# Peptides against a protein of PDB entry 6B9H: the designs that were tried, part 35

Target 1, 151 residues: chain A of PDB entry 6B9H
Amino acid sequence: AELCESLLTWIQTFNVDAPCQTVEDLTNGVVMAQVLQKIDPAYFDENWLNRIKTEVGDNWRLKISNLKKILKGILDYNHEILGQQINDFTLPDVNLIGEHSDAAELGRMLQLILGCAVNCEQKQEYIQAIMMMEESVQHVVMTAIQELMSK

## One batch from the design tools (peptide; made by RFdiffusion4, then SolubleMPNN)

Design b2_p14_6_s2 (from b2_p14_6, 6 letters changed)
Fold by OpenDDE base, seed 1:
Structure b2_p14_6_s2 (fold): chain B 151 residues (1-151), chain A 14 residues (1-14)
Amino acid sequence: as target 1 above (151 residues)
Amino acid sequence: SMSEEIKEFFKSLL
């Protein structure tokens, strides 16, 4: 999906340690967890990150377990830190991500992370970084943010 | 233009 591919490109700008070249690379949640830690290391601290299994392989059950923890973290962050500035309008189906590498559902998960970035304390830096990306990616990101704001 | 629209959108978020 175009949303997933554009947000994958955005995720790559974080330069996390985990491989993040393909959609499949994101399905275990490790990249997402590392990105969230960069967004707010005080909230998504080492104790939180250590709850995410890093050696998952192709085990879709472990992927889903990680993704559930990450989704919970995002939702808790939204409520506790962001003051519900973003909405969980349509939650991604983490089962489809973990078991089937569903790009559409993965896009929704990355969209929630985007919501965290553009509403966090350092939102200015993330917004400015987006403004330096390719215009085609910016367009998709803009649409994704607008969707978050409208629901 | 679309370019201007995108630019103004992100400026509005700052």
Scores: peptide ipSAE 0.719, ipTM 0.957, DockQ to the pose 0.967
Fold by OpenDDE base, seed 3:
Structure b2_p14_6_s2 (fold): chain B 151 residues (1-151), chain A 14 residues (1-14)
Amino acid sequence: as target 1 above (151 residues)
Amino acid sequence: SMSEEIKEFFKSLL
């Protein structure tokens, strides 16, 4: 999906330790967790990150477990820190991500992370970084942000 | 243009 591919490109700018070259690399949630820690290390601290299992292999049940924790973390962050600035009308189906590497649902998950970045205390830095990306990616990101703000 | 529209959008978020 276009959303997933564009946001994968965006995720890669974080230069996390975990491999993040493909959609499949994101399905275990490890990259997403590391990205969230970079966005707000005070909230997504080491204790939070340590709840995410890093060696899951192809175990889709463990992937789903990680993804559920990450989704909860995002929603809690939105409610507790961001003041519910992100619309959660349509939540990603983490089962489809974990079991089938569903790109559309993964895109929705990454969209929520995007919402965290553009609303956090350091939002200016993340927005400015997005403005340096390819125009085609910026267009997709713009649409994704608009959906979060107005849906 | 679309390019200008995108730029203005992100500037509005700052």
Scores: peptide ipSAE 0.720, ipTM 0.958, DockQ to the pose 0.984
Fold by OpenDDE base, seed 5:
Structure b2_p14_6_s2 (fold): chain B 151 residues (1-151), chain A 14 residues (1-14)
Amino acid sequence: as target 1 above (151 residues)
Amino acid sequence: SMSEEIKEFFKSLL
């Protein structure tokens, strides 16, 4: 999916420790958790990150468990810190991500993380970084942000 | 142009 591929490119700019080269690399949630910690380390602190299992392999049940924790963290962050500035009526199906590596649903998950980045305390830095990306990626990111804010 | 539209959009978020 175009959304997933563009947001994968965006996720790669965070330079996290976990491998993040392919869609499959994102399905266990470890990269996403590390990205969220970079976005707001006071909220997504080490205690929060330690709840995410890092040695998951191909175990889809463990993937789904991680993804559910991450989705809950995103939604709680949106409510408690961001003041519900993003639309959460269309949530990703984490079962499809964990069990089938569904790119469309993964794209929706990454879109929620994008919402956290462009509304957090350091939003200016993240927006400026997006403005330095390839124009085709910027276009997809723009559409994704518009969907989050205007639905 | 599309390029200018994208630029203006992100500037509006700052």
Scores: peptide ipSAE 0.719, ipTM 0.957, DockQ to the pose 0.983
Fold by OpenDDE base, seed 2:
Structure b2_p14_6_s2 (fold): chain B 151 residues (1-151), chain A 14 residues (1-14)
Amino acid sequence: as target 1 above (151 residues)
Amino acid sequence: SMSEEIKEFFKSLL
């Protein structure tokens, strides 16, 4: 999916410790959790991060467990910190991500993380970084942000 | 142009 590929490229700019080269690399949620911690380390603190299992392997049940925690974290962050500035009516299906590595649903999850980045305290930094990416990626990101903020 | 449109969009978010 175009959304997933563009946002994977964006995720790679965070330079987290976990491997993040492929869609499969993101399905266990570890990269996403590390990215969220970079976005807001006061909220997504070490105690929160410790709830995410790092040695998951191919266990899709553990992947889904991690992804559910991450999704909850994103939604709570949107409610408690961001003031519900993003549209959460269409949520990613974490079961499809964990069990089937569904790129479309993964794209939706990454889109929610994008929403956190462009609304957080350091939003200017993240927006400026996006403006330095390839135009084709910027276009996809723009559309994704517009969709998030439409409601 | 599309390039200018994208640039203006992100500037509007700053």
Scores: peptide ipSAE 0.720, ipTM 0.957, DockQ to the pose 0.984

Design b2_p14_6_s4 (from b2_p14_6, 4 letters changed)
Fold by OpenDDE base, seed 5:
Structure b2_p14_6_s4 (fold): chain B 151 residues (1-151), chain A 14 residues (1-14)
Amino acid sequence: as target 1 above (151 residues)
Amino acid sequence: SEKEEIRAFFESLL
């Protein structure tokens, strides 16, 4: 999916410790958790990050468990910190991500993380970083942000 | 142009 591929490119700009080169690399949630910690380390602190299992392998049940925790964290962050500046109109199906590596649903999850970045305390820095990316990626990101703010 | 419109969008978020 175009959304997933563009947001994967965006995720790679965070330079997290976990491998993040492919869609499959994102399905266990470890990269997502590390990205969220960079976005707001006071909220997504070490105690929160320690709830995410890092040695998951191909166990889709463990992947889904991690993804559910991450989705809950995003939704709680939106409500408690961001004041619901983004809407959860269509939540990603984490079962499809964990069990089938569904790129479309993964794109939806990454879109929610994008919403956190462009509304957090350091939103200016993240927006400026996006403005330095390839034009084609910027276009997809723009559409994704517009969708979050219009629903 | 499309490039200018994209830039204007992100600038409006700053």
Scores: peptide ipSAE 0.736, ipTM 0.960, DockQ to the pose 0.985
Fold by OpenDDE base, seed 1:
Structure b2_p14_6_s4 (fold): chain B 151 residues (1-151), chain A 14 residues (1-14)
Amino acid sequence: as target 1 above (151 residues)
Amino acid sequence: SEKEEIRAFFESLL
């Protein structure tokens, strides 16, 4: 999945503590939670982050549990902080991510996080960082943002 | 060009 791979590259620029080299590394939600905390640490604070279990292993049930919490956090952030500037046009299927490592659905999850980054208080810094990435990645990211804005 | 289009898009978001 081109979307997932490009957004994985984007996620890697956050330099989070959790491993984030592969699609599989993202399926437990820990990387995504740490990225969200970087995007807005006042909202995604330590209390929020502590709700995400870090020792998940291959337990797909625990992965799904984490992913559900993260998705809820993203949606709540959009409504409460961003004033619904981004649309939850198509929600990712977290069951497919957790149980099957579905790259397409993971891409949609990362797309929602991208929406948070380009609309948050520090959106300028994130947009400028994207502009420094490889052109091919920028193109995919651009398309992803356009999709969020059009729905 | 495609490169210019991409740059213009992101600049429009700033």
Scores: peptide ipSAE 0.737, ipTM 0.961, DockQ to the pose 0.972
Fold by OpenDDE base, seed 2:
Structure b2_p14_6_s4 (fold): chain B 151 residues (1-151), chain A 14 residues (1-14)
Amino acid sequence: as target 1 above (151 residues)
Amino acid sequence: SEKEEIRAFFESLL
């Protein structure tokens, strides 16, 4: 999926510790959790991160468990910190991500993380970083943000 | 142009 591939490229700019080269690498949620911690380490603190299982292998049940926690974290962050600045009417299906590595649904998950980045305290830095990416990626990111911000 | 529109969009978010 175009959204997933573009946002994977964006996610890679965070330089997290976990492998993040492929769609499959993101399906266990570890990369996403580490990215969220970088976005707001006060909210997504070490105690929160420790709830995410780091060694899940191909166990799709464990993947889904992680993804559910991450999705909840994002939604809570949007409510408690961001002030409901994103549209949550199109939530990702974490079951499809965990069990089938569904790129479209993974794209939706990464889109929510994008929403956190462009609305957080450090949004200026993240927006400026996006403006340094390839035009094709910027276009996809722009569309994704517009979708999130629409009511 | 498309490039200019993209730039303008992100600048509007700053």
Scores: peptide ipSAE 0.736, ipTM 0.960, DockQ to the pose 0.988
Fold by OpenDDE base, seed 3:
Structure b2_p14_6_s4 (fold): chain B 151 residues (1-151), chain A 14 residues (1-14)
Amino acid sequence: as target 1 above (151 residues)
Amino acid sequence: SEKEEIRAFFESLL
């Protein structure tokens, strides 16, 4: 999916420790958790990150468990810190991500993380960084942000 | 242009 591929490119700019070259690399949630910690380390602190299982391998049950924790973290962050600025009318299906590596649903998950970045305390820095990316990626990101803000 | 529209969008978020 175009959304997933564009946001994968965006995620790669965070230079996290975990491998993040493919869609499959993101399905265990480890990269996403590390990205969230970079976005707001006071909220997504080390204690939070330590709840995410590493070395998951191909265990889709463990992937889903991680993804559920991450989704909850994102939603809680939106409610507690961002003041409900992110639309959650269509939540990603973490079961499809974990079990089937569903790129469309993964794109939705990354879209929520994008929402965290462009609404957090350091949103100006993240927005300016996006403005330096390829035009095609910027277009997809723009559409994704508009969707988050529209409903 | 599309490029200008995208730029304007992100600038509006700053």
Scores: peptide ipSAE 0.736, ipTM 0.960, DockQ to the pose 0.985

Design b2_p14_7_s1 (from b2_p14_7, 6 letters changed)
Fold by OpenDDE base, seed 4:
Structure b2_p14_7_s1 (fold): chain B 151 residues (1-151), chain A 14 residues (1-14)
Amino acid sequence: as target 1 above (151 residues)
Amino acid sequence: SSEVKAFFEKLLAS
């Protein structure tokens, strides 16, 4: 999916420790967790990150477990810190991500992370970084943000 | 594009 592809490119700008070259690399949630920690290390602290299992392999059940924790973290972050500034009308299906590497649903998950980035304390820096990306990526990101913040 | 640039500039100002 175009959303997933563009947001994968965006995720890669974080330079996290975990491999993040492919859609499959993101399905265990480790990259996403590390990205969230970079976005707000006070909220997504080491205690939170330690709840995400890093040695998952191809175990889709463990992937789903991680993804559920990450999704919960994102939703809680939006509620507790960001004041519910994202639209959660259509949440990603983490089962499809973990079991089938569903790119469309993964895109939805990355979209939520994007929402965290553009609303967090360092939102100005993240927005400026996005503005330095390729125009085609910026366009997709723009649409994704518009969808998140729409009523 | 100009539309995209304008969007993010507006977002920065929000």
Scores: peptide ipSAE 0.707, ipTM 0.952, DockQ to the pose 0.942
Fold by OpenDDE base, seed 3:
Structure b2_p14_7_s1 (fold): chain B 151 residues (1-151), chain A 14 residues (1-14)
Amino acid sequence: as target 1 above (151 residues)
Amino acid sequence: SSEVKAFFEKLLAS
């Protein structure tokens, strides 16, 4: 999916420790968790990160477990820290991500993380970083943000 | 594009 591919490119700018070159690399949630920690390490601290299992392999049940925790973390962050600025009427299906590596649903998950980045305390830095990306990626990101912020 | 640039500049100002 176009959304997923563009946001994968965006995710890669975080330079996390976990492999993040393919859609499959993101399905276990480890990359996403590490990205969230970079976005707000005070909220997504080591205690939170340690709840995400590493070395999941191809175990889709463990992937789904991680993804559920991450989704909960995102939603809690939106409510507790960001003041519910993210429109979450289209939540990703983490089952499809974990079991089938569904790129469309993964794109929705990454979109929520994008929402965290552009609304967090360091939002200026993240927005400026996006403005340095390829125009085609910026356009997709713009559309994704517009969808999140729409009432 | 100009549209994209304007969007993010507006977002920065928000």
Scores: peptide ipSAE 0.707, ipTM 0.952, DockQ to the pose 0.938
Fold by OpenDDE base, seed 1:
Structure b2_p14_7_s1 (fold): chain B 151 residues (1-151), chain A 14 residues (1-14)
Amino acid sequence: as target 1 above (151 residues)
Amino acid sequence: SSEVKAFFEKLLAS
């Protein structure tokens, strides 16, 4: 859960509109979708964002539906825009995230978003922002990036 | 740490 907690802290730096204080807050995918839009608003545009259901409450089926769309968006972004800069990686189990709030799987989902941020057109800004975070968080983020680039 | 800083600086240069 260390990965998840550190990346939750990182996600909070985006200052999205949706609540993002707890692991549970991220399980419906709304925060993640808003973060992706900030990373690349031309790709993750309003039309894309509007496909993510808001106000899902505790409905794990709707959470999973959102998470599947987000994961597909991340994978498509890596293929179409980033040119497969991130190699094939173990995909998060979105069912475990949506149904059980699995922190380990959520961590892997956030790790994929981290990969988008540090490889996108504005990667310089995101890397510099990470360098302003607490040392312990930076170390976890570094390890997470290394894992993405090595697989 | 110096290792972490060096990593991100290298990443910026890539």
Scores: peptide ipSAE 0.709, ipTM 0.952, DockQ to the pose 0.931
Fold by OpenDDE base, seed 5:
Structure b2_p14_7_s1 (fold): chain B 151 residues (1-151), chain A 14 residues (1-14)
Amino acid sequence: as target 1 above (151 residues)
Amino acid sequence: SSEVKAFFEKLLAS
C-alpha cells in the first residue's frame, strides 16, 4: 500500500473538484479522470470526461465500468500521443479496485497516470512539482517511474 | 536525498 499512499498524496496536488482524500475516494475513477484531463485536456477532453459516470456511490459495477474506460484511455494515450509501450500483462486489475478497493492494484493504476504526467507536454512542470514534495514521497515516485521505464 | 534529486534532475534533462 506504500505505492498507493504515496501516489494518493501526489494525486492530491492536482486539486481536482472530486473528493480525493482516501483510497476509497479514488475507486470510482472520477478523480483519476479529472487528473487525466488536467494532464492533457486536448486528449482527455470534455467529451471523454463525460463518458465517466459520476455519483456512482457504492455500485462496484459502475466503478469497474469507469475504471475500464480510464485504463483504456491511459493505454490509448500512451500509444497514440506518448509513443510508449506498456506491457499488457502487468496492467492493474480494475475488478479488484472497483469491488474490493484493492490498494495495491489502485497503486498500479495511479502509477500509469504518473507515467502520463512525466511524459506529457507539461512533463517538466509535473516533475518539478514532484521535486517539491516530501522526500519519502519523492523516493516512492522515483521507484515507480523507474519501474515504468524498465517495462 | 542526493540520489532522488539526481534522478529527477536527470529526468528533467531527458
Scores: peptide ipSAE 0.707, ipTM 0.952, DockQ to the pose 0.936

Design b2_p14_7_s2 (from b2_p14_7, 6 letters changed)
Fold by OpenDDE base, seed 4:
Structure b2_p14_7_s2 (fold): chain B 151 residues (1-151), chain A 14 residues (1-14)
Amino acid sequence: as target 1 above (151 residues)
Amino acid sequence: SEEVRQFFLELLAS
């Protein structure tokens, strides 16, 4: 999916320790957790990150468990820190991500992370970084942000 | 595009 592909490119700019080259690389949630820690290390601290299992292999149950924790973290961050600036009426189906590597649903998860980045304390830096990306990616990111913050 | 650029500029100003 275009959303997932563009946001995967965006995720890669974080240079996290975990592999993040493919959709499959993101399905265990480890990359996403590391990205969230970079976005707000005070909130997504080491204790939070340690709840994410890193050695999941192809175990879709463990993937889903991680993804559920990450989704909860994102939603809690939105409510507690961002002041509910991100719409959550259409949440990603983490079961489809973990079990089927569903790119569309993964895109929706990455979209929520994007929302965290463009609303966090360092939002200026993240927005400026996005503005340095390829135009086609910027366009998708723009649309994704608009969808998240639309009324 | 100009639309995209303007969007992020406005986002920066928000």
Scores: peptide ipSAE 0.728, ipTM 0.959, DockQ to the pose 0.936
Fold by OpenDDE base, seed 2:
Structure b2_p14_7_s2 (fold): chain B 151 residues (1-151), chain A 14 residues (1-14)
Amino acid sequence: as target 1 above (151 residues)
Amino acid sequence: SEEVRQFFLELLAS
């Protein structure tokens, strides 16, 4: 999926510790959790991160468990910190991500993380970083943001 | 494109 591939490229700019080269690398949620911690380490603190299992392997049940925690974290962050600026009428299906590595649903999850980045305290830095990316990626990101912030 | 650039500039100003 175009959304997933573009946002994977965006995720790679965070330079997290976990491998993040492929769609499969993101399905256990570890990369996403580390990215969220970079976005807001006061909210997504070490105690929160410790709830995410790091040695998951191919266990899709553990992947789904992690992904559910991450999705909840994103939604709680949107409500408690961002003031519900993200339209969440269509949430990603974490079961499809964990069990089937569904790129379209993964793209939706990454889109929610994008929403956190462009609304957080350091939103200026993240927006400026996006403006330095490839034009094709910027266009996809623009569309994704527009969709998130639509009323 | 100019459209994309302008979008992010306006987003920065928001």
Scores: peptide ipSAE 0.729, ipTM 0.959, DockQ to the pose 0.935
Fold by OpenDDE base, seed 3:
Structure b2_p14_7_s2 (fold): chain B 151 residues (1-151), chain A 14 residues (1-14)
Amino acid sequence: as target 1 above (151 residues)
Amino acid sequence: SEEVRQFFLELLAS
């Protein structure tokens, strides 16, 4: 999906330790967790990150477990820190991500992380970084942000 | 595009 591919490119700008070259690399949630820690290390601290299993392999059940924790973290962050409420009807299906590497649902997950980045305390830096990306990627990111803001 | 640029500039100003 176009959303997933564009946001994968965006995720790669974080230069996390975990491999993040493909959609499959993101399905275990490890990259996403590390990205969230960079976005707000005070909230997504080491204790939070340590709850995410890193040696998952192809175990889709473990992937889903990680993804559920990450989704919960994102939702809690939005409610507790950002003062925003995300509608449930548009939440990503983490089961499809973990079991089937569903790119569309992964795109929705990354979109939520994008929402965290452009609303966090360091949002200025993240927005400026996005403005340095390829125009085609910026357009997709813009649309993704607009969708979040319209909810 | 100009539309995209303007969007992010406005987002920065918000």
Scores: peptide ipSAE 0.726, ipTM 0.959, DockQ to the pose 0.938
Fold by OpenDDE base, seed 5:
Structure b2_p14_7_s2 (fold): chain B 151 residues (1-151), chain A 14 residues (1-14)
Amino acid sequence: as target 1 above (151 residues)
Amino acid sequence: SEEVRQFFLELLAS
């Protein structure tokens, strides 16, 4: 999916410790958890990160468990810190991500993380970084942000 | 494009 591929490119700019080259690399949630910690380390602190299992392998049940924790963290962050600025009408299906590596649903999850980045305390830095990306990626990111902020 | 640039500039100003 175009959304997933563009946001994968965006995720790669965070330079996290976990492998993040392919869609499959993101399905266990470890990369996403590390990205969220970079976005707001006071909220997504070490205690929060330690709840995410890092040695998951191909176990789709463990992937789904991690993804559920991450989705809950994103939604709680949106409510408690961001003031519910993100439209959560269409939430990602984490079962499809964990069990089938569904790129469309993964794109929706990454879109929620994008919403955290462009609304967090360091939103200026993240927006400026996006403006330095390839134009085709910027266009997809713009559309994704518009969808998140729309009523 | 200019449209995309203006979008992010306005987002920065929000």
Scores: peptide ipSAE 0.727, ipTM 0.959, DockQ to the pose 0.932

Design b2_p14_7_s3 (from b2_p14_7, 4 letters changed)
Fold by OpenDDE base, seed 5:
Structure b2_p14_7_s3 (fold): chain B 151 residues (1-151), chain A 14 residues (1-14)
Amino acid sequence: as target 1 above (151 residues)
Amino acid sequence: SAETKAFFEALLAS
């Protein structure tokens, strides 16, 4: 999906330690957890990160377990820190991500992480970084942010 | 493009 591919490109700009070259690389949640820690290390601290299993292989049950923890973290961050600045009406199906590597649902998960980045304490830096990306990626990111900001 | 640039500049100012 176009949304997933564009946001994968955006995720790659974080230069996290975990492999993040393919859609499959993101399905275990490890990359997403490391990105969230960069966005707000005070909230997504080392204790939070240590709850995410790093050696899951192809075990889709373990992937889903990680993804559920990450989704909960994002939703809690929205309520406790961001003050409901993004729309969470349509949540990603983490079962489809973990078991089937569904790109559309993965795109929705990455969109929620995008919402965290453009509303966090260092949001200005993340917005400026997006403005330096390819135009095609910027356009998809713009549309994704507009959807998050709308009721 | 002009559209995306204007959007992100407005977002920075918000």
Scores: peptide ipSAE 0.712, ipTM 0.956, DockQ to the pose 0.930
Fold by OpenDDE base, seed 2:
Structure b2_p14_7_s3 (fold): chain B 151 residues (1-151), chain A 14 residues (1-14)
Amino acid sequence: as target 1 above (151 residues)
Amino acid sequence: SAETKAFFEALLAS
């Protein structure tokens, strides 16, 4: 999926510790959790991050467990910090991500993280970083943000 | 492009 591939490229700019080269690398949620901590370390603090299991291997049940925690964190962050109501927004199916590495659903998960980045305290820095990326990626990111704003 | 640049500049101003 184009959305997933472009947002994977965006995720790679965070330079997190966990491997983040492939779609499969993102399915355990560890990269996403580390990215969220960079976005807002006061909210996604070490205590929050420690709830995400880092050594899950191919265990899809553990992947799904991590992904559910991450999704909850994103939703809570939007409500408590960003003041955004996203109850009516289509949520990613974390079961499909964890069990089948579904790129389309993973793209939607990364889209929610993108929403956090462009609305957080350091949104200026993240927007400016996006503006330095390849045009093809910028275009997909723009469309993804527009979709979030319309919901 | 001009379109994407304008979009993100507007986003920065919001």
Scores: peptide ipSAE 0.713, ipTM 0.956, DockQ to the pose 0.914
Fold by OpenDDE base, seed 1:
Structure b2_p14_7_s3 (fold): chain B 151 residues (1-151), chain A 14 residues (1-14)
Amino acid sequence: as target 1 above (151 residues)
Amino acid sequence: SAETKAFFEALLAS
């Protein structure tokens, strides 16, 4: 999916420790958790990150478990810290991500993380970084942000 | 493009 592809490129700019080259690399949630910690380390602190299992392998049940925790963290962050600036009208199906590496649903998860980045305390820095990306990526990111904030 | 640039500049100003 175009959304997933562009947001994967965006995720790669965070330079997290976990592999983040492919869609499959993101399905266990480890990259996403590390990205969230970078976005707001005070909220997504080490204690939170330690709840995400890193040695998941191909175990889709463990992937889903991680993804559920991450999604909950995002939603709680939106409510508690961002003042519900991000609408959760369409939540990603973490089961499809974990079981089938569904790119469309993964894109939706990354879109929620994007929402966190462009609304967090360091939103200026993240927005400016996006503005340095390829135009095609910027366009998709723009559309994704508009969707989050307009619906 | 001009559209995307304007969007993000507006987002920065918000």
Scores: peptide ipSAE 0.713, ipTM 0.956, DockQ to the pose 0.959
Fold by OpenDDE base, seed 3:
Structure b2_p14_7_s3 (fold): chain B 151 residues (1-151), chain A 14 residues (1-14)
Amino acid sequence: as target 1 above (151 residues)
Amino acid sequence: SAETKAFFEALLAS
């Protein structure tokens, strides 16, 4: 999916410790959790990160468990810190991500993380970083942000 | 493009 591929490229700019080269690399939630910690380490602190299982392998049940925790963290962050600046009406189906590596649903999850980045305290730095990316990626990111903010 | 640049510049100003 176009959204997923563009946001995967964006996620790679964070240079997290976990492998993040493919769509499947993101399905266990470990990369996403590490990215969220970089976005706001005071909120997504070490205690929060320690709740995410790192040695998941191909266990889709463990993937889904991690993804549910991450989704909850994102939604709580939006409500408690960001003041509900992003729309959560259309939530990603974490079951499809964990069990089937569904790129469309993964894209929607990454879109929520994008919402965190462009609304957090360090939003200026993240927006400026996006402006340095390839035009095709910027266009997809723009559309994704517009969708989050318009509803 | 001009469109994307304008969008992100506006976002920075918000």
Scores: peptide ipSAE 0.712, ipTM 0.956, DockQ to the pose 0.927

